# Designs tried in a protein design run: peptides against a protein of PDB entry 2V3S. Part 116

Target 1, 95 residues: chain A of PDB entry 2V3S
Amino acid sequence: PISLVLRLRNSKKELNDIRFEFTPGRDTAEGVSQELISAGLVDGRDLVIVAANLQKIVEEPQSNRSVTFKLASGVEGSDIPDDGKLIGFAQLSIS

## One batch from the design tools (peptide; made by RFdiffusion4, then SolubleMPNN)

Design b2_p30_8_s1 (from b2_p30_8, 13 letters changed)
Fold by OpenDDE base, seed 5:
Structure b2_p30_8_s1 (fold): chain B 95 residues (1-95), chain A 30 residues (1-30)
Amino acid sequence: as target 1 above (95 residues)
Amino acid sequence: MKRRFEVDSADGSKQLYLLEDGKLVSVEDL
């Protein structure tokens, strides 16, 4: 399996690293993304963008070691989005 | 099918999220 880390801020704006495994052929990007949402770790509004980037990283993990992407849930926040601080952004990386 | 999410927080705390068939079944401090 592929060991992944999803880094993003929780509801308290604290950075968390969410570690999990993805097994190609068994798991799907959309399925795991839905599980992240079911766990309360990802906002439901971010299903599409998380799934898309998860798919990207698991397709070619050697080429896509890290991907940073804008969250839909971060657009209406009071804080100005900042990819460097992961405000309104999340990061997926190979562990 | 079971899924595990291990969550490392900035304060150093760690939690384990366990899912079964896509549903959260437990959250434990590590």
Scores: peptide ipSAE 0.818, ipTM 0.966, DockQ to the pose 0.902
Fold by OpenDDE base, seed 4:
Formats: C-alpha cells, structure tokens, sequence
Structure b2_p30_8_s1 (fold): chain B 95 residues (1-95), chain A 30 residues (1-30)
C-alpha cells in the first residue's frame, strides 16, 4: 500500500497530519475521500478537490511526492487563503 | 472494508479513527 499524509487545519485552525494507507486496486480516491469526510476530518464541500488530488498522487506516487491544493471550504471561510500556511489549502504527500 | 486514520495534532496528541464500510465506528486516543 501507499502511505499518505494529509495535512490540513482542523476546526480550531490547528495543523493536523492525517496518516492513512491507499491500496491501488482496492481503494478509490473518491471512496477514501468520502471516508475522510465521514470521519469528520475533511469538509464535505472538499470532496471533489481532495479526490482529484488523491487520485493524482496515487497514480504516480514516485513522481508526485507532494501536492498542495486549494480547499473549497477555505474560499468560503473568513480567513484569507495562504498556501504557505495551509490556510484554505491542504497538502497530500507520500510519507 | 475497514479504514484507519491516524491523526497527529500540533499539540503532539494522536488519535486513531476507525471506519467500517465507510462509517466511523470509533475514535481512540493513542
């Protein structure tokens, strides 16, 4: 399996690292993204963008070691998005 | 199908989220 880390801010705006495994052929990017939402770890509005970037990283994990992407929930939030601080952004990486 | 999410927080705390068939079934402090 592929070991991944999703870094993003929680409801208290504190950075969390969410570690999980992805098994090609068993898991799907959309399925795992839905599980992240079901766990309350990802905002439901971010399903599409998380799934898209998860798919990107797992299809070529040796080449795509890290991806940072803008969250839909962040755009609708009060804070100004900042990819350096991961405000309104999340980062997926190979652990 | 079972899923595990391990969450490392900025304060150093760690939690384990367990899902079964896409539904959260437990959250444990590690």
Amino acid sequence: as target 1 above (95 residues)
Amino acid sequence: MKRRFEVDSADGSKQLYLLEDGKLVSVEDL
Scores: peptide ipSAE 0.818, ipTM 0.966, DockQ to the pose 0.909
Fold by OpenDDE base, seed 1:
Structure b2_p30_8_s1 (fold): chain B 95 residues (1-95), chain A 30 residues (1-30)
Amino acid sequence: as target 1 above (95 residues)
Amino acid sequence: MKRRFEVDSADGSKQLYLLEDGKLVSVEDL
């Protein structure tokens, strides 16, 4: 399995590292993304972008060690999006 | 199918989220 970390700010705007494993052939990017949402760890509006980037990193984990992407949920927020501070952005990386 | 999410917070706290068949079943402090 692939060990991953999703770094994302919670509802209190605090950075969290969400660690999980992805098993190719058993797991799907969309399925795991839906589980993150069901757990309350990811906003439902971010299903598409999280799934797309999760798919990207797991299909070539040796080449894609880290990906940072803009969240749909962050666009309408009060804070200006900032990829460096992960405001309105999230980061997936290989552990 | 079971899923585990381990959440590390900036304050050093850790939590374990357990899912079964895509549904959250427990959250535990670690």
Scores: peptide ipSAE 0.818, ipTM 0.966, DockQ to the pose 0.902
Fold by OpenDDE base, seed 3:
Structure b2_p30_8_s1 (fold): chain B 95 residues (1-95), chain A 30 residues (1-30)
Amino acid sequence: as target 1 above (95 residues)
Amino acid sequence: MKRRFEVDSADGSKQLYLLEDGKLVSVEDL
């Protein structure tokens, strides 16, 4: 399996690292993304973007060691999006 | 089936999220 870390801020704007495994052929990017949402760890509005970037990293894990992407949920936040601070952005990386 | 999410917070706390069939079944402090 591929060991991944999803780094993003929770509802209290606190930075979290979410570690999980992805098994190609068993897991799907959309399925795991839905699980993240079901766990309350990802906003439901971010299903598409999380799934897209999860797919990107698992299809070429050697080349895509880290991807940072803008969250749909971050657009409506009070804070100005900032990829360096992961405000309105999340980061997926290979452990 | 089953899924584990291990969550490390900036304050050093750690939690374990367990899912079964895509549904959250428990959240536990580690």
Scores: peptide ipSAE 0.818, ipTM 0.966, DockQ to the pose 0.925

Design b2_p30_8_s2 (from b2_p30_8, 8 letters changed)
Fold by OpenDDE base, seed 2:
Structure b2_p30_8_s2 (fold): chain B 95 residues (1-95), chain A 30 residues (1-30)
Amino acid sequence: as target 1 above (95 residues)
Amino acid sequence: MKREFLVESSSGEKKLYHLEDGKLVSVEKL
């Protein structure tokens, strides 16, 4: 399995590292993304973008060690999106 | 099927989320 870390800010604006495993051939990017939402760890509005980037990293984990992407849920916030501070952005990386 | 998410906060808090068949069933504070 592939060991992954999803980094994003929680409701208190604290950075969370979410660690999980992805098994190619058993897991799907959309399925795991839905599980993240079911757990309350990802906003439902971010299903599409999380799934797309999860797919990207698991298809070439040696080449795609890290991907940072803009969250749909981050646009509604009062804070200005910032990829460096992961405000309105999330980062997915290989552990 | 079962899934676990280990969540580590910048505050130092750690939680283990347990899912079964895509649904959250428990959260364990570590």
Scores: peptide ipSAE 0.828, ipTM 0.969, DockQ to the pose 0.918
Fold by OpenDDE base, seed 5:
Structure b2_p30_8_s2 (fold): chain B 95 residues (1-95), chain A 30 residues (1-30)
Amino acid sequence: as target 1 above (95 residues)
Amino acid sequence: MKREFLVESSSGEKKLYHLEDGKLVSVEKL
């Protein structure tokens, strides 16, 4: 399995590292993304972008060691989006 | 099938989320 870390800010604006495994052939990017949402760890509005980037990283984990992407849920927030601070952004990386 | 998410906060708090068949069933503070 592929060990992954999804880093994003929680409702308290604290940085959280979410560690999980992805097994190619068993798991799907959309399925795991839905699980993240079901767990309350990802906003439902971010299903598409999380799934897309998860798919990207698991397809070629050797080449795509880390991806940072804008969250749909962060656009309407009061804070100015900032990829460096992961405000309105999330980062998915190989553990 | 089962899934686990280990959540580590910048505050140092750690939680283990347990899912079964895509549904959250338990959250454990570590």
Scores: peptide ipSAE 0.828, ipTM 0.969, DockQ to the pose 0.908
Fold by OpenDDE base, seed 3:
Structure b2_p30_8_s2 (fold): chain B 95 residues (1-95), chain A 30 residues (1-30)
Amino acid sequence: as target 1 above (95 residues)
Amino acid sequence: MKREFLVESSSGEKKLYHLEDGKLVSVEKL
């Protein structure tokens, strides 16, 4: 299995590291993304972008060590999006 | 099918989320 870390801010704007495993052939990017949403760890509006980037990293985990992407849920927030501070952005990386 | 998410906050708090068949069933504070 592939060990992953999803870093993003919670509702209190605190950074959270979410660690989980992905097993190719058993798990799907969309399925795991839906589980993250079901757990209340990812906003439902971010299903598409999380799944797309999860797919990208698991298809070539040795070359795609980290990806940072804009969240749909962060676009209309009170804070200006900032990829460096992970405001309105999330980061997915290989553990 | 079971899934676990280990959540570590910047405050140092750790929680383990347990899912079964895609649904959250429990959260364990570590």
Scores: peptide ipSAE 0.828, ipTM 0.969, DockQ to the pose 0.904
Fold by OpenDDE base, seed 1:
Structure b2_p30_8_s2 (fold): chain B 95 residues (1-95), chain A 30 residues (1-30)
Amino acid sequence: as target 1 above (95 residues)
Amino acid sequence: MKREFLVESSSGEKKLYHLEDGKLVSVEKL
């Protein structure tokens, strides 16, 4: 399986690393994204963007070691989105 | 089908989330 880390800020605005495995042919990007939402670790509004980037990284894990993407849930937040600080952004990487 | 998410906070807190068939069943504080 592919070992992944999803980094994003929690409700306390602390950076969290979420570690999990993805098995191609058994897991789907949308399915795992739904599980992240079910666990309360990802906002439901971010299903599409998380699934899209998860799909991207698992398609070419050797080439795409890390991807950073804008969250839909972060657009309406009080803080200005910042990819460097992962405010309104999340990062998915191969561990 | 089981799924686990290991969550590590910058504060040092670690939690293990256990899912069964897409449903959260338990959270362990490590």
Scores: peptide ipSAE 0.828, ipTM 0.969, DockQ to the pose 0.917

Design b2_p30_8_s3 (from b2_p30_8, 9 letters changed)
Fold by OpenDDE base, seed 1:
Structure b2_p30_8_s3 (fold): chain B 95 residues (1-95), chain A 30 residues (1-30)
Amino acid sequence: as target 1 above (95 residues)
Amino acid sequence: MEREFLVESSSGSKKLYRLRDGKLVSVEEL
């Protein structure tokens, strides 16, 4: 399986690393994204963007070691989105 | 199918989230 880390800020604005495995042919990007939401670790509004980037990284894990993407849930937040600080952004990487 | 998410916070806390068939079944503090 592919070992992944999803980094994003929690409700306390602390950076969290979420570690999990993805098995191609058994898991789907949308399915795992739904599980992240079910666990309360990802906002439901971010299903599409998380699934899209998860799909991207698992398709070419050797080439795409890390992807950073804008969250839909971060657009309406009080803080200005910042990819460097992962404010309104999340990062998915191969561990 | 079982899924596990290991969550490590910048505060130093570690939590293990366990799901079965897409449903959260437990959260364990490590």
Scores: peptide ipSAE 0.829, ipTM 0.969, DockQ to the pose 0.911
Fold by OpenDDE base, seed 4:
Structure b2_p30_8_s3 (fold): chain B 95 residues (1-95), chain A 30 residues (1-30)
Amino acid sequence: as target 1 above (95 residues)
Amino acid sequence: MEREFLVESSSGSKKLYRLRDGKLVSVEEL
């Protein structure tokens, strides 16, 4: 399995590292993304962007070690999005 | 199918989220 870390800010604006495994052939990017939402760890509005980037990283984990992407939920927030501070952005990386 | 998410916050908190068939079934503070 592929060991992944999804880093994003929680409701308290604290950085969370969410660690999980992805097994190619058993798991799907959309399925795991839906599980993240079901767990309350990802906003439902971010399903598409999380799934897309999860798919990207698991397709070639040796080449795609880290991806940072804008969250749909972050655009509607009061804070100005900032990829460096992961405000309105999330980062997915290989552990 | 079972899934676990280990969540570590910058505050030092650690929680283990367990899912079964895509549904959250437990959260354990570590």
Scores: peptide ipSAE 0.829, ipTM 0.969, DockQ to the pose 0.924
Fold by OpenDDE base, seed 5:
Structure b2_p30_8_s3 (fold): chain B 95 residues (1-95), chain A 30 residues (1-30)
Amino acid sequence: as target 1 above (95 residues)
Amino acid sequence: MEREFLVESSSGSKKLYRLRDGKLVSVEEL
């Protein structure tokens, strides 16, 4: 399995590292993304972008060690989006 | 199938989320 870390800010604006495994052939990017949402760890509005980037990283984990992407849920927030601070952004990386 | 998410906060807290068949069934503070 592929060990992954999804880093994003929680409702308290604290950085969270979410560690999980992805098994190619068993798991799907959309399925795991839905599980993240079901767990309350990802906003439902971010299903598409999380799934897309998860798919990207698991397809070629050797080449795509880390991806940072804008969250749909972060656009309407009061804070200015900032990829460096992961405000309105999330980062998915190989553990 | 089962899934686990280990959540580590910048505050130092660690929580283990357990899912079964896509549904959250447990959250354990570590």
Scores: peptide ipSAE 0.829, ipTM 0.969, DockQ to the pose 0.915
Fold by OpenDDE base, seed 2:
Structure b2_p30_8_s3 (fold): chain B 95 residues (1-95), chain A 30 residues (1-30)
Amino acid sequence: as target 1 above (95 residues)
Amino acid sequence: MEREFLVESSSGSKKLYRLRDGKLVSVEEL
């Protein structure tokens, strides 16, 4: 399995590292993304973008060590999106 | 199918989220 870390800010604006495994052939990017939402760890509005980037990293884990992407849920916040501070952005990386 | 998410906060807290068949079944403080 592929060991992954999803880094994003929680409701208190604290950075969370979410560690999990992805098994190609058993897991799907959309399925795991839905599980993240079911666990309350990802906003439902971010299903599409999380799934797309999860797919990207698991298809080439050796070359795609990290991907940072803009969250749909981050646009509604009062804070200005910032990829460096992961405000309105999330980062997915290989552990 | 079982799934686990280990969540580590910048505050230092750790929580283990366990899912079964896509549904959250437990959250454990570590």
Scores: peptide ipSAE 0.829, ipTM 0.969, DockQ to the pose 0.915

Design b2_p30_8_s4 (from b2_p30_8, 10 letters changed)
Fold by OpenDDE base, seed 1:
Structure b2_p30_8_s4 (fold): chain B 95 residues (1-95), chain A 30 residues (1-30)
Amino acid sequence: as target 1 above (95 residues)
Amino acid sequence: MRREFLVESSNGSRELYRLEDGRLVSVEKL
């Protein structure tokens, strides 16, 4: 399995590192993304973008060690999006 | 099918989220 970390800010604007495993052939990017949403760890509006980037990192984990992407849920926030501070952005990485 | 998410917050908290068949069943404070 692939060990992953999803880093993003929670509702209190605190950074969370979410660690989980992804098994190719058993897990799907969309399925795991839905589980993250079901757990309340990811905003439902971010299903598409999280799934797309999860797919990207697991299809070539040796080349895609880290991906940072803009969240749909962050666009309507009061803070200006900032990929360096992960404001309105999330990061997936191989642990 | 079971899934676990280990959540580590910047405030130092660690929690284990357990899912069964895609639904959250427990959250354990570590």
Scores: peptide ipSAE 0.831, ipTM 0.969, DockQ to the pose 0.905
Fold by OpenDDE base, seed 5:
Structure b2_p30_8_s4 (fold): chain B 95 residues (1-95), chain A 30 residues (1-30)
Amino acid sequence: as target 1 above (95 residues)
Amino acid sequence: MRREFLVESSNGSRELYRLEDGRLVSVEKL
C-alpha cells in the first residue's frame, strides 16, 4: 500500500497531519475522500478537489511526491488563502 | 472494510480514527 499524509488545518486552525494507507486496485480516490469526510477530517465541499489530488498522487506516486491544492472550504474564510501556511490549502504527500 | 486515519496535530496530540464500511466508529486518543 501507499502511505500518505494529508496536511491541513483543523477547525481550530491548527495544522494536522492525517496519515493513512491507500491500496491501488482496492481503494478509490473518491472512496477514501468520502471516508475522510465521514470522519470529519475533510469538509464535504472539498470532496472534488481532495479526490482529484488523491487520484493524482496515487496514480504516479514516484513522480507526484507532494501536491498542494486550494480548498473550496477555504475560499470564503476570514483569512486570506496562503499555500505556504496552508491557509485555505491542503497538502497531500507520500510519507 | 476497515480504514484508519492517524491524526497528529501541531500541538503533539495524536488520535486514531477508525472507520468501518466508510462510517466512523471510534476515535481514540493516543
Scores: peptide ipSAE 0.831, ipTM 0.969, DockQ to the pose 0.909
Fold by OpenDDE base, seed 4:
Structure b2_p30_8_s4 (fold): chain B 95 residues (1-95), chain A 30 residues (1-30)
Amino acid sequence: as target 1 above (95 residues)
Amino acid sequence: MRREFLVESSNGSRELYRLEDGRLVSVEKL
């Protein structure tokens, strides 16, 4: 399986590293993304963008070591989005 | 089908989220 880390800020603005495994052929990007949402770890509005980037990284984990992407849930937030600080952004990487 | 998410926060806390068939069944503080 592929060992992944999803880094994003929680409701307290603390950075969380969410570690999980992805098994090609068993797991799907959308399925795991839905599980993240079901666990309350990802906002439901971010299903599409998380799934898209998860798909990207698991397609070629050797080439795509890390991807940073803008969250839909962060666009209308009070804080100014900042990819460097992961404000309104999340990062998915190979652990 | 089981799924686990290990959550490590910047404050040092660690929690294990366990899912069964896509539904959260437990959260364990480590």
Scores: peptide ipSAE 0.831, ipTM 0.969, DockQ to the pose 0.915
Fold by OpenDDE base, seed 3:
Structure b2_p30_8_s4 (fold): chain B 95 residues (1-95), chain A 30 residues (1-30)
Amino acid sequence: as target 1 above (95 residues)
Amino acid sequence: MRREFLVESSNGSRELYRLEDGRLVSVEKL
């Protein structure tokens, strides 16, 4: 399995590292993304973008060691989105 | 099908989220 870390800010604006495993052929990017939402760890509005980037990283985990992407849930927030500070952005990386 | 998410917060807290068939069933503080 592929060991992954999803880094994003919680409702208190604190950074959370979410560690999980992805098994190609058994797991799907959309399925795991839905599980993240079901767990309350990802906003439901971010299903599409999380699934797309999860798919990207698990397709070529040796090449795509880290991907940072804009969250739909962060666009209308009070803070200006910033990929360096992960404000309105999340990051997926290989553990 | 079971899934676990280990959540590590910047404040040092660690929690284990366990799912079964895509539904959250428990959260354990570590």
Scores: peptide ipSAE 0.831, ipTM 0.969, DockQ to the pose 0.899

